# Peptides against a protein of PDB entry 4M9S: the designs that were tried, part 54

Target 1, 135 residues: chain A of PDB entry 4M9S
Amino acid sequence: SRGLVGVECITPYSYKSLAMALQRCVEVLSDEDRSALAFAVVMPPGVDIPVKLWSCVIPVDICSNEEEQLDDEVADRLKRLSKRGALLSGKRMPVLTFKIDHIIHMFLKHVVDAQTIANGISILEQRLLEIGNNN

## One batch from the design tools (peptide; made by RFdiffusion4, then SolubleMPNN)

Design b1_p16_7_s1 (from b1_p16_7, 7 letters changed)
Fold by OpenDDE base, seed 3:
Structure b1_p16_7_s1 (fold): chain B 135 residues (1-135), chain A 16 residues (1-16)
Amino acid sequence: as target 1 above (135 residues)
Amino acid sequence: MEVSKKLLENLKKLRE
């Protein structure tokens, strides 16, 4: 939650101690949820992002030709992450969006594999350009 | 979309 992150940022606790706590939270996630969290590193922190745009980078193992089904699966993963404390912050109104906090984003930049980051950037850029050209 | 623009700008920053 934002409140928890805010309190941690202003407390005398070191970044190292916070990082250790976050690492433990990541370790208890399922493989699918951990993968989704890893790709969140390519998103700008502090921005409410619609599920459709999250779907551009979050890998889904389910083969479906219906975009709605894909978005639902992505939304479920993001919802689970949002229930794990400060990992993500979700808003249902007026449109379903999710946001990564600055602290979490900074943590991910240090722990996510460089190749994963590079792949995420490439995939997101390509899909955003395609969306932009179609609009 | 305004959000899309922000995402693209962030990607440029990540590549630096």
Scores: peptide ipSAE 0.633, ipTM 0.933, DockQ to the pose 0.037
Fold by OpenDDE base, seed 4:
Structure b1_p16_7_s1 (fold): chain B 135 residues (1-135), chain A 16 residues (1-16)
Amino acid sequence: as target 1 above (135 residues)
Amino acid sequence: MEVSKKLLENLKKLRE
């Protein structure tokens, strides 16, 4: 299952300028969206990533729903993140993709818990290897 | 496949 338990990101003020603004954006997020944002740290900045690959690390409660529905839920979360500040940039055509901004990524590297990052790396690597083997 | 490779490479960088 692609479902992950939500993990909150720790957002201490690592630096004053952008961090304060971003902290406010993070604070108004739902727990689920904040968790999604936290795991975005494992994605390379500036790269358009298909929703399917985002779903490898974006935590969605395990449900018996179809895989497509899981991807839709992930997409919805990413869309919400893209609308709140410059957290993510969405592209609908030709394929729905999202990319994390370099500045946001730098912010996340400083504020996301080290264990969360490590877990995200492990999860994503495992999922990618599984996908690669199935291709 | 191409994007997935980029993701894996990024993970290697994050571990450094």
Scores: peptide ipSAE 0.633, ipTM 0.932, DockQ to the pose 0.035
Fold by OpenDDE base, seed 5:
Structure b1_p16_7_s1 (fold): chain B 135 residues (1-135), chain A 16 residues (1-16)
Amino acid sequence: as target 1 above (135 residues)
Amino acid sequence: MEVSKKLLENLKKLRE
């Protein structure tokens, strides 16, 4: 497996109406998509992020170790998330990117397990440093 | 794309 073991972000959290609505969206996701969404918490909200950078934190278990295939799998997950409400916003041109909204990000910060967040941060930082800061 | 630097900065904020 590549990357992290995601923890479900499904919780009884229902503090506000918005949170409740988002929770419902999360509940209907597949385990894989929900995991991908959880790790979106480590991304800066409002920023269009290339798939390759998403692939640094989104765990992929079923595809080959080839980087391009990993990116494709990650892209598919992110695309599905973007089709479910306002979870993510995708941009195809000129480069495929995905963005998490501030509201969604705030939601994730409250419902994603602290250990998952910590792990995601650590792994992303490590991988970014390895890739370089100029990409 | 010069996004990596921004990501790293965000991580620092998340740890605070």
Scores: peptide ipSAE 0.632, ipTM 0.934, DockQ to the pose 0.035
Fold by OpenDDE base, seed 1:
Structure b1_p16_7_s1 (fold): chain B 135 residues (1-135), chain A 16 residues (1-16)
Amino acid sequence: as target 1 above (135 residues)
Amino acid sequence: MEVSKKLLENLKKLRE
């Protein structure tokens, strides 16, 4: 299994009931949304992050030649995740941002496979550096 | 830019 697909939820006893609920939430997600959630593990918890930066790591199967369309697709995924319990929290003002909670982040660290985490780190780092150099 | 810096710092922590 890769990402969150077919991964057994193993968490500390203190969060067992929450872990079970989160496991159910993960299971009903689409493959695309589940993948997006998996890569959220590389984001710092408790930080409001603009959609543009989320787009640096969230994979999109159908990408147009326009950056704006990419951001819209990413935003849609994040919006869906934010509607699934406590997975993400979104803010519309002053700019559209999404935040992962500390508890959710801890859950992801336990259930997301090591290779996915490593890939996410590498991808995000590379893209952030590229953006910084192009400004 | 400030958020980007925080993201990079977090990645360093994740690798440890």
Scores: peptide ipSAE 0.631, ipTM 0.932, DockQ to the pose 0.034

Design b1_p16_7_s2 (from b1_p16_7, 8 letters changed)
Fold by OpenDDE base, seed 5:
Structure b1_p16_7_s2 (fold): chain B 135 residues (1-135), chain A 16 residues (1-16)
Amino acid sequence: as target 1 above (135 residues)
Amino acid sequence: MEVSEALLKNLEKLRS
């Protein structure tokens, strides 16, 4: 079971109406942005997460293996998500971070398939462990 | 608490 399945959020919209609105926003996203949004489900809601950590789970196909390019591409996707229906909230200072709100997170938990969620968890966990071991 | 630690804890919640 998932720890936040039973969490209820107070919103000016009914859950159904909000879900419908969010679904419409998701439908107009590119495949890449939609994929990025899907993997946002593995991030803790309400926490400002540095782009570096987002890059651990957001799938990006770049020519160069340079971390800077990866972060830039991930940042671009997250920026678009933050502008499209405010699916994410971005902060530029002091460090570029993005945050998923609880309502959006709850939505994602319902619409993202279980396998994708499981994969995202595994990927993030592995990368975090690697980062921790290298420090 | 470090962000990385928070992320790991969240993963545990997602699996539970």
Scores: peptide ipSAE 0.616, ipTM 0.924, DockQ to the pose 0.038; fails the geometry check
Fold by OpenDDE base, seed 4:
Structure b1_p16_7_s2 (fold): chain B 135 residues (1-135), chain A 16 residues (1-16)
Amino acid sequence: as target 1 above (135 residues)
Amino acid sequence: MEVSEALLKNLEKLRS
């Protein structure tokens, strides 16, 4: 299946409890939020990233594809993730950004399927190039 | 360094 590998988790963590806790956090997410979390693996850990850039890779299929609505929906998902075991950390000022922690990122690199990671890389790279060409 | 540039650099790392 696409996204996060559901049950089995192979991690480099020395502490099984941490990996297990993270896995439990993932399991209780909605499908949409879990998908968003999966694609967060393509973001650099420890970097505050504006919502607009998150929207380049976070899949949104419910709301309008208008930029404002898209960003709002993405922001809502990221906010929920930040409230669920601090899977992400949000910063409102000066602009709304979200950051993936190194621990979470390392976890995702091992539990997100390779195809999803590859797809996320391709999608984000393409979108960034498009944005860059328009700057 | 722009955030977008940092993101692209990270993608290179992930692809390697």
Scores: peptide ipSAE 0.618, ipTM 0.926, DockQ to the pose 0.034
Fold by OpenDDE base, seed 1:
Structure b1_p16_7_s2 (fold): chain B 135 residues (1-135), chain A 16 residues (1-16)
Amino acid sequence: as target 1 above (135 residues)
Amino acid sequence: MEVSEALLKNLEKLRS
């Protein structure tokens, strides 16, 4: 997908082996999981984010428009990402949340397409405002 | 919710 650069790029990391490992993790992801990871760049690093808020930006193609099914699908993708090294950290209690750490976030800022970042920002902002108005 | 407010602040940071 266009969201992430398929070729290894120059990183500001002092440890080249870490950057290489992260790049390999990204390359072996499915298109849908890689897309989800790309949009994670718009989340604040180091913050535990509920799945419902992740679902605001992660694109999901499901047969049903039910919110519960949407959240479940998003959760599954995030769980898969959390199993790929340190891409995401999942927390089940007290509420299911996922967190992107600072090092991964910084990596994504360098490898995610600028248009994808811009789109993600716009989408998340719009969805958050809608949720806030409906509460 | 308080988390959503934090997210919005982060977006402002990313856009700047």
Scores: peptide ipSAE 0.614, ipTM 0.925, DockQ to the pose 0.034
Fold by OpenDDE base, seed 2:
Structure b1_p16_7_s2 (fold): chain B 135 residues (1-135), chain A 16 residues (1-16)
Amino acid sequence: as target 1 above (135 residues)
Amino acid sequence: MEVSEALLKNLEKLRS
């Protein structure tokens, strides 16, 4: 498995207009999808990120550590998020990527708890360094 | 730049 276990996204009703709408969308997500969304905060907004890199931070609890299996699970979660309004935008060509919109990213920066953000940063940085060292 | 580099730069920004 990869990512962090037990991470939650805080979505208090402290925003208006778009933020309130986003909060409602977040509330109806499954725990797994909401967790995935929370970790999207560590991604640069407006950048198409390959699923492989998403899988570095999206928590997945599976029996196998096969890369493709992990990517598939992550992709499924991200796909569901991409179908929920403006939470994420997915592209299948030329490669499967997902990006977080700037406004959504700003929203997450304010509603995702600091510890989750810090953990996500740490995990992503570590994985990126490992990937870099292995290439 | 490479996506990985962009990600790392973003992380630095987030920590700042």
Scores: peptide ipSAE 0.618, ipTM 0.926, DockQ to the pose 0.033

Design b1_p16_7_s3 (from b1_p16_7, 8 letters changed)
Fold by OpenDDE base, seed 1:
Structure b1_p16_7_s3 (fold): chain B 135 residues (1-135), chain A 16 residues (1-16)
Amino acid sequence: as target 1 above (135 residues)
Amino acid sequence: MEVSQALLENLAKLRA
């Protein structure tokens, strides 16, 4: 397995309809999917991000460390998120990408704990620099 | 690379 340690998402009850709906969606997620959603907060809202870059921050617990399998697992999680209250928007063409909406991003900034955000930022930055050196 | 750089810029904003 790989990924980030210590993922938490605090979802206090809100009287606003959208917040309530989002909270319900988050509560029924598996631990893995909720973790993926939490770390989506470090992605820029409104930008189509390829799965490969999502895999830089989304933890994966699989036996194989092959990049293809890791990306597939990440893609599956993101697809599930896109089906639950449109937490993400998937695009298949020209390449598979996922995008976080501004509204969802704002929600995550309020409910994801500061430590998770900090960890996500650090890990993503490190991984992006490593990828850049290999390109 | 272009997308990666956009992500890095976003991270800088999040830290500010």
Scores: peptide ipSAE 0.632, ipTM 0.928, DockQ to the pose 0.033
Fold by OpenDDE base, seed 4:
Structure b1_p16_7_s3 (fold): chain B 135 residues (1-135), chain A 16 residues (1-16)
Amino acid sequence: as target 1 above (135 residues)
Amino acid sequence: MEVSQALLENLAKLRA
């Protein structure tokens, strides 16, 4: 399952202190990491999600289509995001998972482009159905 | 499987 390709995140400024701080954090991200963060909006806040499922929606532009390499690349991006304050929370054991916080999720719902959100929902739903049918 | 179901439910919420 390959994530969306070539989608950019639109993050308008907010004048509230927290929003401004988050905006600054987003602005210093690479394009790839920012895109990954954008698509995190489709994940349920407060839930530890395995990297495999993140890879369903995280855009990957320069990597192999092999699932293992895809997951590794996605994991690296999510790890970087988890090191940027409260953007994501990662757990290594027993399995590598990442969780989006409610505050960040609310922020993303306001700043991520509506079409990006819609696309992410559509893609994730499709991938989950495929996974479910194969299990 | 259980996580996947939770994700699907969340998607329904996002569309609402």
Scores: peptide ipSAE 0.633, ipTM 0.928, DockQ to the pose 0.034
Fold by OpenDDE base, seed 5:
Structure b1_p16_7_s3 (fold): chain B 135 residues (1-135), chain A 16 residues (1-16)
Amino acid sequence: as target 1 above (135 residues)
Amino acid sequence: MEVSQALLENLAKLRA
């Protein structure tokens, strides 16, 4: 089960600050992409993270239970985010990874609601433990 | 450091 995601959007089209610019970027995202971005808050900033691990926390509404298809859906969302300026950085080689920058991460910590953050932490921790137990 | 371990450590930081 995935937790609910909320991101605070405060400003209309205005760039008084970096935060406002980022808020504008978030506002134009689809709900799915915005949710994916919100859960990025639980990822360590500046670290290239394989899509498989992103899939541990990124909520997917409709997708096959096949891991590859799940990863593909997650990857698509992350790819779209990476095309939205500095929200994420993607690398295809040697393995498809995505990274959240420190500035974006700080922004997310500010605008993502505490419950979503808590849920993301719990979800990721649980999945990592499961992965560890299965290895 | 292994990525999974890094993620877990980051979670600990987020809780603090």
Scores: peptide ipSAE 0.635, ipTM 0.929, DockQ to the pose 0.033
Fold by OpenDDE base, seed 3:
Structure b1_p16_7_s3 (fold): chain B 135 residues (1-135), chain A 16 residues (1-16)
Amino acid sequence: as target 1 above (135 residues)
Amino acid sequence: MEVSQALLENLAKLRA
């Protein structure tokens, strides 16, 4: 399964140093990476999330329909994000996971479009239900 | 804490 189409993050906190720094980091990202970051808002902060679950909400427009290749594309995007400041933190062993920081998550909650958040929530809930039923 | 539980709790918070 592929994620939703991402939306750019626009901060209303122009006078907050942290928000300004984060905004600058977001602005230099590619459109694809910025979209991926936006949908990180639906992930719980401080939790190592496996790539399989990230792939439920990260938008992938051009790739193979194979699940394995989808995960690889998602992983590449998340890796790039993890190299941009403190946006994400990756853990390769024992299982490849990515984690969003509380501060970053709080930032995203304020700058990501409400409709995008709502859609992301719905999709993730649906996928979790499906995964649960198959276990 | 299970990952699945953390995901569900976060979604609940986002809706609140």
Scores: peptide ipSAE 0.635, ipTM 0.930, DockQ to the pose 0.035

Design b1_p16_7_s4 (from b1_p16_7, 8 letters changed)
Fold by OpenDDE base, seed 2:
Structure b1_p16_7_s4 (fold): chain B 135 residues (1-135), chain A 16 residues (1-16)
Amino acid sequence: as target 1 above (135 residues)
Amino acid sequence: MEVSKKLLENLRKLRE
């Protein structure tokens, strides 16, 4: 299912400068963008990941089931995240990719709900295997 | 896809 419940990223590190800055960035995100950010925790840090693979885990509820449309929606969310406090780093060439920084990833590992992480892992694994089997 | 393999490996690590 592509319809996942939105999650929030709440940090317990309220008095750490970096955490405070990140928390501020997270708080101003839309629910959809915040959910996308949360699920970024299941991606390997420091790796440029094509939007297609991001779409395997980023929840999208409203758009069509067409891969292109899903990818576009996911890309838009990731683009917005990339403009916020270095949450993600986007590259346009040779293909559109996004990367989560090690520091951000570490932050997410500590603040994203354990069940959300587990769900993300399960979903991503399943979808990756399906993609692999279809090739 | 090579990236897919990396993703799967990362998932394994996350489960540990």
Scores: peptide ipSAE 0.636, ipTM 0.934, DockQ to the pose 0.034
Fold by OpenDDE base, seed 3:
Structure b1_p16_7_s4 (fold): chain B 135 residues (1-135), chain A 16 residues (1-16)
Amino acid sequence: as target 1 above (135 residues)
Amino acid sequence: MEVSKKLLENLRKLRE
């Protein structure tokens, strides 16, 4: 797996009405989808990010080492999150990408634990550097 | 990749 071990999102109430609404959305997610959402906190808001880069931090439980299969699993999770409206927005053309909006990102910064954020940053940085060196 | 550059910049901001 290229991603981190799954984590759960914990909600603060700095913006009570928004936080309550988003908390309800998070509660109805599966454990896998909730973990994927948590790690979206390390992505820049408002940027269309290809699935390959999402797969650097999204935890996956798959036996295969084939990159295509890993990306497919990540894409499926992100697609489900996109169906929840404000959580993510997907774009299929010209390349499949997903974007986190500023409001959701702000929410995640408050509810995802600091250690998970730190670990996510470290893993993503390492993967990006490796990708850069291989090009 | 331009997107990768944006990601790295964001990580810098998150660590501040």
Scores: peptide ipSAE 0.635, ipTM 0.933, DockQ to the pose 0.035
Fold by OpenDDE base, seed 4:
Structure b1_p16_7_s4 (fold): chain B 135 residues (1-135), chain A 16 residues (1-16)
Amino acid sequence: as target 1 above (135 residues)
Amino acid sequence: MEVSKKLLENLRKLRE
């Protein structure tokens, strides 16, 4: 599978209203969507990123090895995240992309487990290099 | 290609 095994982020409560609101949004997510959100921390904020690149780090446990199916599952998760407030912003045209907000990214950097971040960085870098070499 | 390069640059920053 192109996806990682699901890893949940750690989201402690904060005295800041924004953090508390985001915490509530995270708590109502499914385990799979929460894991997807956790790995979004390795993406640059404010950048429209195609689903194919998101699929490099978004955990997918059930889908087959078909690339299209994996991308569809990732897209569905990202779509759900985009509907849970300002977590992500989706764009359908010209290409389906998702963008993480700067504020959300800052939040994730503080609440996502350090090991998860490290793993996400390593996996994304590896897969990006592989994609680059296959051009 | 351009997006991937941007992602790699971001990863470099995250490691700093």
Scores: peptide ipSAE 0.634, ipTM 0.932, DockQ to the pose 0.034
Fold by OpenDDE base, seed 5:
Structure b1_p16_7_s4 (fold): chain B 135 residues (1-135), chain A 16 residues (1-16)
Amino acid sequence: as target 1 above (135 residues)
Amino acid sequence: MEVSKKLLENLRKLRE
């Protein structure tokens, strides 16, 4: 499969000031970008992660079966997220990577559905193992 | 490869 089914994250508007601010950022995202952000919860915070690995969990429905195109689409979504506040941090060189910060990760852990998290973990683990076995 | 290892470790932690 090419990613996961997108799920929206619901936030308590009055939980904390941080949550309130981040909620505003999340609300203005497109459905696809919001879904991508939700699945970022399964990534380790503070780690620069190559797009290829992001593509293991970011749901992409509108693209060819070509792996390169999948990565490009994922990259575009992550780039958009990186332009929205502090949701993600991107690096172009030496390779394109994206990082989720601890604060954002903490937020996501509170607002992303538990089942979504569980599914994301399972899918990412499976795909990582497959990648490893094919090398 | 190193990143992948970190990811797997993180997943383990998330399940705990």
Scores: peptide ipSAE 0.636, ipTM 0.932, DockQ to the pose 0.034

Design b1_p16_8_s1 (from b1_p16_8, 8 letters changed)
Fold by OpenDDE base, seed 3:
Structure b1_p16_8_s1 (fold): chain B 135 residues (1-135), chain A 16 residues (1-16)
Amino acid sequence: as target 1 above (135 residues)
Amino acid sequence: SEVYERSRELFRKAVA
Protein backbone atom coordinates (compact mmCIF):
# COMPACT_ATOMS: atom_id res chain seq x y z
CA SER B 1 0.00 0.00 0.00
CA ARG B 2 1.20 3.50 -0.86
CA GLY B 3 -0.74 5.07 1.99
CA LEU B 4 -2.32 8.47 1.42
CA VAL B 5 0.45 9.95 -0.71
CA GLY B 6 -1.13 11.91 -3.54
CA VAL B 7 -4.65 11.51 -2.17
CA GLU B 8 -6.71 14.65 -1.60
CA CYS B 9 -9.90 15.09 0.37
CA ILE B 10 -12.09 17.01 -2.05
CA THR B 11 -15.29 16.93 0.02
CA PRO B 12 -15.99 17.43 3.72
CA TYR B 13 -17.51 13.96 3.77
CA SER B 14 -14.28 12.40 2.55
CA TYR B 15 -12.31 14.24 5.20
CA LYS B 16 -14.62 13.12 7.99
CA SER B 17 -14.41 9.50 6.91
CA LEU B 18 -10.63 9.68 6.75
CA ALA B 19 -10.43 11.29 10.19
CA MET B 20 -12.53 8.50 11.68
CA ALA B 21 -10.27 5.90 10.15
CA LEU B 22 -7.19 7.64 11.52
CA GLN B 23 -8.73 7.85 14.99
CA ARG B 24 -9.22 4.09 14.94
CA CYS B 25 -5.58 3.62 13.94
CA VAL B 26 -4.44 5.81 16.83
CA GLU B 27 -6.65 3.89 19.28
CA VAL B 28 -4.90 0.58 18.71
CA LEU B 29 -1.43 2.04 19.31
CA SER B 30 0.45 1.58 22.58
CA ASP B 31 0.84 4.62 24.82
CA GLU B 32 4.49 4.96 23.79
CA ASP B 33 3.78 4.78 20.07
CA ARG B 34 0.84 7.17 20.39
CA SER B 35 3.08 9.68 22.13
CA ALA B 36 5.66 9.38 19.36
CA LEU B 37 2.96 9.99 16.76
CA ALA B 38 1.78 13.10 18.60
CA PHE B 39 5.20 14.74 18.43
CA ALA B 40 5.50 13.93 14.74
CA VAL B 41 3.33 17.02 14.24
CA VAL B 42 6.35 19.28 14.80
CA MET B 43 8.06 17.89 11.69
CA PRO B 44 7.52 19.38 8.23
CA PRO B 45 5.24 17.11 6.19
CA GLY B 46 6.40 15.46 2.99
CA VAL B 47 10.09 15.56 3.94
CA ASP B 48 12.37 12.60 4.57
CA ILE B 49 13.71 13.30 8.07
CA PRO B 50 16.72 11.38 9.47
CA VAL B 51 16.31 9.53 12.78
CA LYS B 52 18.75 11.91 14.48
CA LEU B 53 16.29 14.77 14.04
CA TRP B 54 13.32 12.66 15.13
CA SER B 55 15.21 11.87 18.34
CA CYS B 56 15.17 15.59 19.15
CA VAL B 57 11.43 15.50 19.88
CA ILE B 58 10.31 11.87 20.31
CA PRO B 59 10.01 11.14 24.05
CA VAL B 60 11.82 8.10 25.46
CA ASP B 61 11.22 6.90 29.03
CA ILE B 62 14.52 5.08 29.39
CA CYS B 63 17.26 7.34 28.12
CA SER B 64 20.91 6.48 27.71
CA ASN B 65 23.90 8.78 27.61
CA GLU B 66 24.87 7.01 24.41
CA GLU B 67 23.33 8.68 21.39
CA GLU B 68 23.25 5.44 19.42
CA GLN B 69 20.98 3.78 21.95
CA LEU B 70 18.60 6.71 21.89
CA ASP B 71 18.43 6.68 18.10
CA ASP B 72 17.77 2.94 18.10
CA GLU B 73 14.83 3.27 20.47
CA VAL B 74 13.37 6.14 18.46
CA ALA B 75 13.85 4.21 15.24
CA ASP B 76 11.97 1.22 16.67
CA ARG B 77 8.98 3.39 17.53
CA LEU B 78 8.96 5.05 14.12
CA LYS B 79 9.23 1.66 12.43
CA ARG B 80 6.14 0.44 14.27
CA LEU B 81 4.27 3.56 13.18
CA SER B 82 5.33 3.03 9.57
CA LYS B 83 3.79 -0.45 9.69
CA ARG B 84 0.43 1.24 10.18
CA GLY B 85 0.51 2.35 6.55
CA ALA B 86 -0.32 6.02 6.15
CA LEU B 87 0.94 7.13 9.58
CA LEU B 88 4.61 7.29 8.52
CA SER B 89 6.73 6.29 5.54
CA GLY B 90 10.15 4.83 6.21
CA LYS B 91 13.18 4.66 3.94
CA ARG B 92 16.16 2.49 4.89
CA MET B 93 18.67 3.50 2.24
CA PRO B 94 20.87 5.31 1.71
CA VAL B 95 20.11 6.70 5.19
CA LEU B 96 17.30 5.67 7.54
CA THR B 97 14.62 8.38 7.34
CA PHE B 98 10.94 8.77 8.10
CA LYS B 99 8.34 11.04 6.52
CA ILE B 100 4.94 12.23 7.71
CA ASP B 101 2.23 12.64 5.07
CA HIS B 102 0.50 15.99 4.58
CA ILE B 103 -2.91 14.53 5.41
CA ILE B 104 -1.66 12.85 8.59
CA HIS B 105 0.06 16.08 9.59
CA MET B 106 -3.17 18.01 9.11
CA PHE B 107 -5.00 15.45 11.25
CA LEU B 108 -2.46 15.80 14.07
CA LYS B 109 -2.75 19.59 14.03
CA HIS B 110 -6.44 19.20 14.90
CA VAL B 111 -5.84 16.58 17.62
CA VAL B 112 -2.70 17.72 19.45
CA ASP B 113 -2.98 20.65 21.88
CA ALA B 114 -1.64 23.95 20.53
CA GLN B 115 0.65 24.51 23.51
CA THR B 116 2.07 21.01 23.14
CA ILE B 117 2.82 21.74 19.49
CA ALA B 118 4.47 25.04 20.41
CA ASN B 119 6.59 23.41 23.10
CA GLY B 120 7.63 20.64 20.75
CA ILE B 121 8.72 23.14 18.13
CA SER B 122 10.70 25.10 20.71
CA ILE B 123 12.51 21.97 21.86
CA LEU B 124 13.27 21.02 18.27
CA GLU B 125 14.66 24.48 17.54
CA GLN B 126 16.80 24.45 20.67
CA ARG B 127 18.28 21.05 19.95
CA LEU B 128 18.91 21.94 16.31
CA LEU B 129 20.91 24.94 17.48
CA GLU B 130 22.94 22.73 19.80
CA ILE B 131 23.67 20.31 16.99
CA GLY B 132 24.63 23.18 14.72
CA ASN B 133 27.02 24.64 17.27
CA ASN B 134 28.73 21.31 17.78
CA ASN B 135 29.33 20.90 14.04
CA SER A 1 7.77 15.24 31.22
CA GLU A 2 4.35 16.75 31.73
CA VAL A 3 4.18 17.70 28.06
CA TYR A 4 4.62 14.09 26.99
CA GLU A 5 1.94 12.82 29.34
CA ARG A 6 -0.44 15.56 28.28
CA SER A 7 0.11 14.72 24.63
CA ARG A 8 -0.58 11.04 25.29
CA GLU A 9 -3.76 11.92 27.12
CA LEU A 10 -4.95 14.17 24.31
CA PHE A 11 -4.64 11.38 21.78
CA ARG A 12 -6.44 8.97 24.09
CA LYS A 13 -9.31 11.41 24.51
CA ALA A 14 -9.50 12.14 20.80
CA VAL A 15 -10.19 8.49 20.05
CA ALA A 16 -12.71 8.02 22.93
Scores: peptide ipSAE 0.021, ipTM 0.556, DockQ to the pose 0.092
Fold by OpenDDE base, seed 2:
Structure b1_p16_8_s1 (fold): chain B 135 residues (1-135), chain A 16 residues (1-16)
Amino acid sequence: as target 1 above (135 residues)
Amino acid sequence: SEVYERSRELFRKAVA
């Protein structure tokens, strides 16, 4: 299953400039994009990660047997996030990748609930294992 | 791809 419950990021840093800016960015996101951002916390920061790997944890409501379709949906969400300031950084060449920087990642680690983080990591680990076993 | 495999390995390390 690729479907995950949507999560919101709520910052406890009301008076920190960075947190305030990030909070504004988060608030204007759609539920789907905000959920995608939340699960970005399970990714290693500072790494250009291919969309295929993002698709392991980004929740998608549309069921498809075609991995490419899932990747496309994930890519669209990540692309939107990459246009929201410092949330994500995208690269198109040589392969489409997205990266979360350390600062944003650290922010997410503080504002995303521990259970969501744990679940995301578990799901990622499981799906990576499955991908590895299928090779 | 090479990037994919590299990233996957990095992920495994990150979630270990």
Scores: peptide ipSAE 0.080, ipTM 0.723, DockQ to the pose 0.026
Fold by OpenDDE base, seed 5:
Structure b1_p16_8_s1 (fold): chain B 135 residues (1-135), chain A 16 residues (1-16)
Amino acid sequence: as target 1 above (135 residues)
Amino acid sequence: SEVYERSRELFRKAVA
C-alpha cells in the first residue's frame, strides 16, 4: 500500500504572526487534508514536485490501491491545500506539480512530530529507490 | 521523465 497513515499536525499557540496565521489555516483543514499537509514536510521546499512523487508519502486510505487512482486523490488533496492560503503552489502545465514554500516548510518542521517526519522521509527514500530500480 | 529524474535527485539531497 502506498502512502502513510495520516497524522494530525500539532499546531501549538504561537506569538509569531506568521505562525498564528498558518495555525489558523491548518486548524480549519479536514483531517485528511491536514495529514497531507503534514507529510508535505518531507518534500524539498521550493521545488515543483510531480503528483506521482507526492503520492509516495501523502496518506491515502479511502480510494483504490490502483496507482492512478491514488495519484488522483493525492492531486485533489494537494489542490485543496493550494487553495488555502499559501500552503502549496500548484502548476498544471506541462505536468501537474505542487511546490511547498520554504516558509511553510519551516513551519511544518516545527509543528509536525519529529518521528512522523523521520518516518515519512524514510518511506519516501525507500519508495524513490524502488521507483528508480524499476526504471 | 526528466522531471522525475530531477525530483529524485532533489529528494536524495533533501533526505540525505
Scores: peptide ipSAE 0.086, ipTM 0.722, DockQ to the pose 0.026; fails the geometry check
Fold by OpenDDE base, seed 4:
Structure b1_p16_8_s1 (fold): chain B 135 residues (1-135), chain A 16 residues (1-16)
Amino acid sequence: as target 1 above (135 residues)
Amino acid sequence: SEVYERSRELFRKAVA
């Protein structure tokens, strides 16, 4: 295990207020986008993560297991999430990456099922090892 | 996938 570490963040907004606002944003998402957002919790906040790593944990139910298709589908989902402002921040250069901020991450840690979080982290860690071994 | 379906349901419930 490579050990992913989450960092808490201080916010000027109360958790309740943040939760209420984010709940509304999440409710208008599609089911697949909500699922993607849920698994975003396994990523370390404040880090620009390449799509390839996101694809390790973002579930895709329609596309084949081809890497290109997976990356494209994941990227599309993350892009939609990034359009929701603080949910994700996307960067196109030098490579396509997405970042979850500490505040959103903290919110997700409170609302996403603990076992799901744990499983997602384990999966990510395993995939990272596999990627590392292939390099 | 099973994980996908469960995640969707769990997250849906979380924001309900």
Scores: peptide ipSAE 0.019, ipTM 0.537, DockQ to the pose 0.090

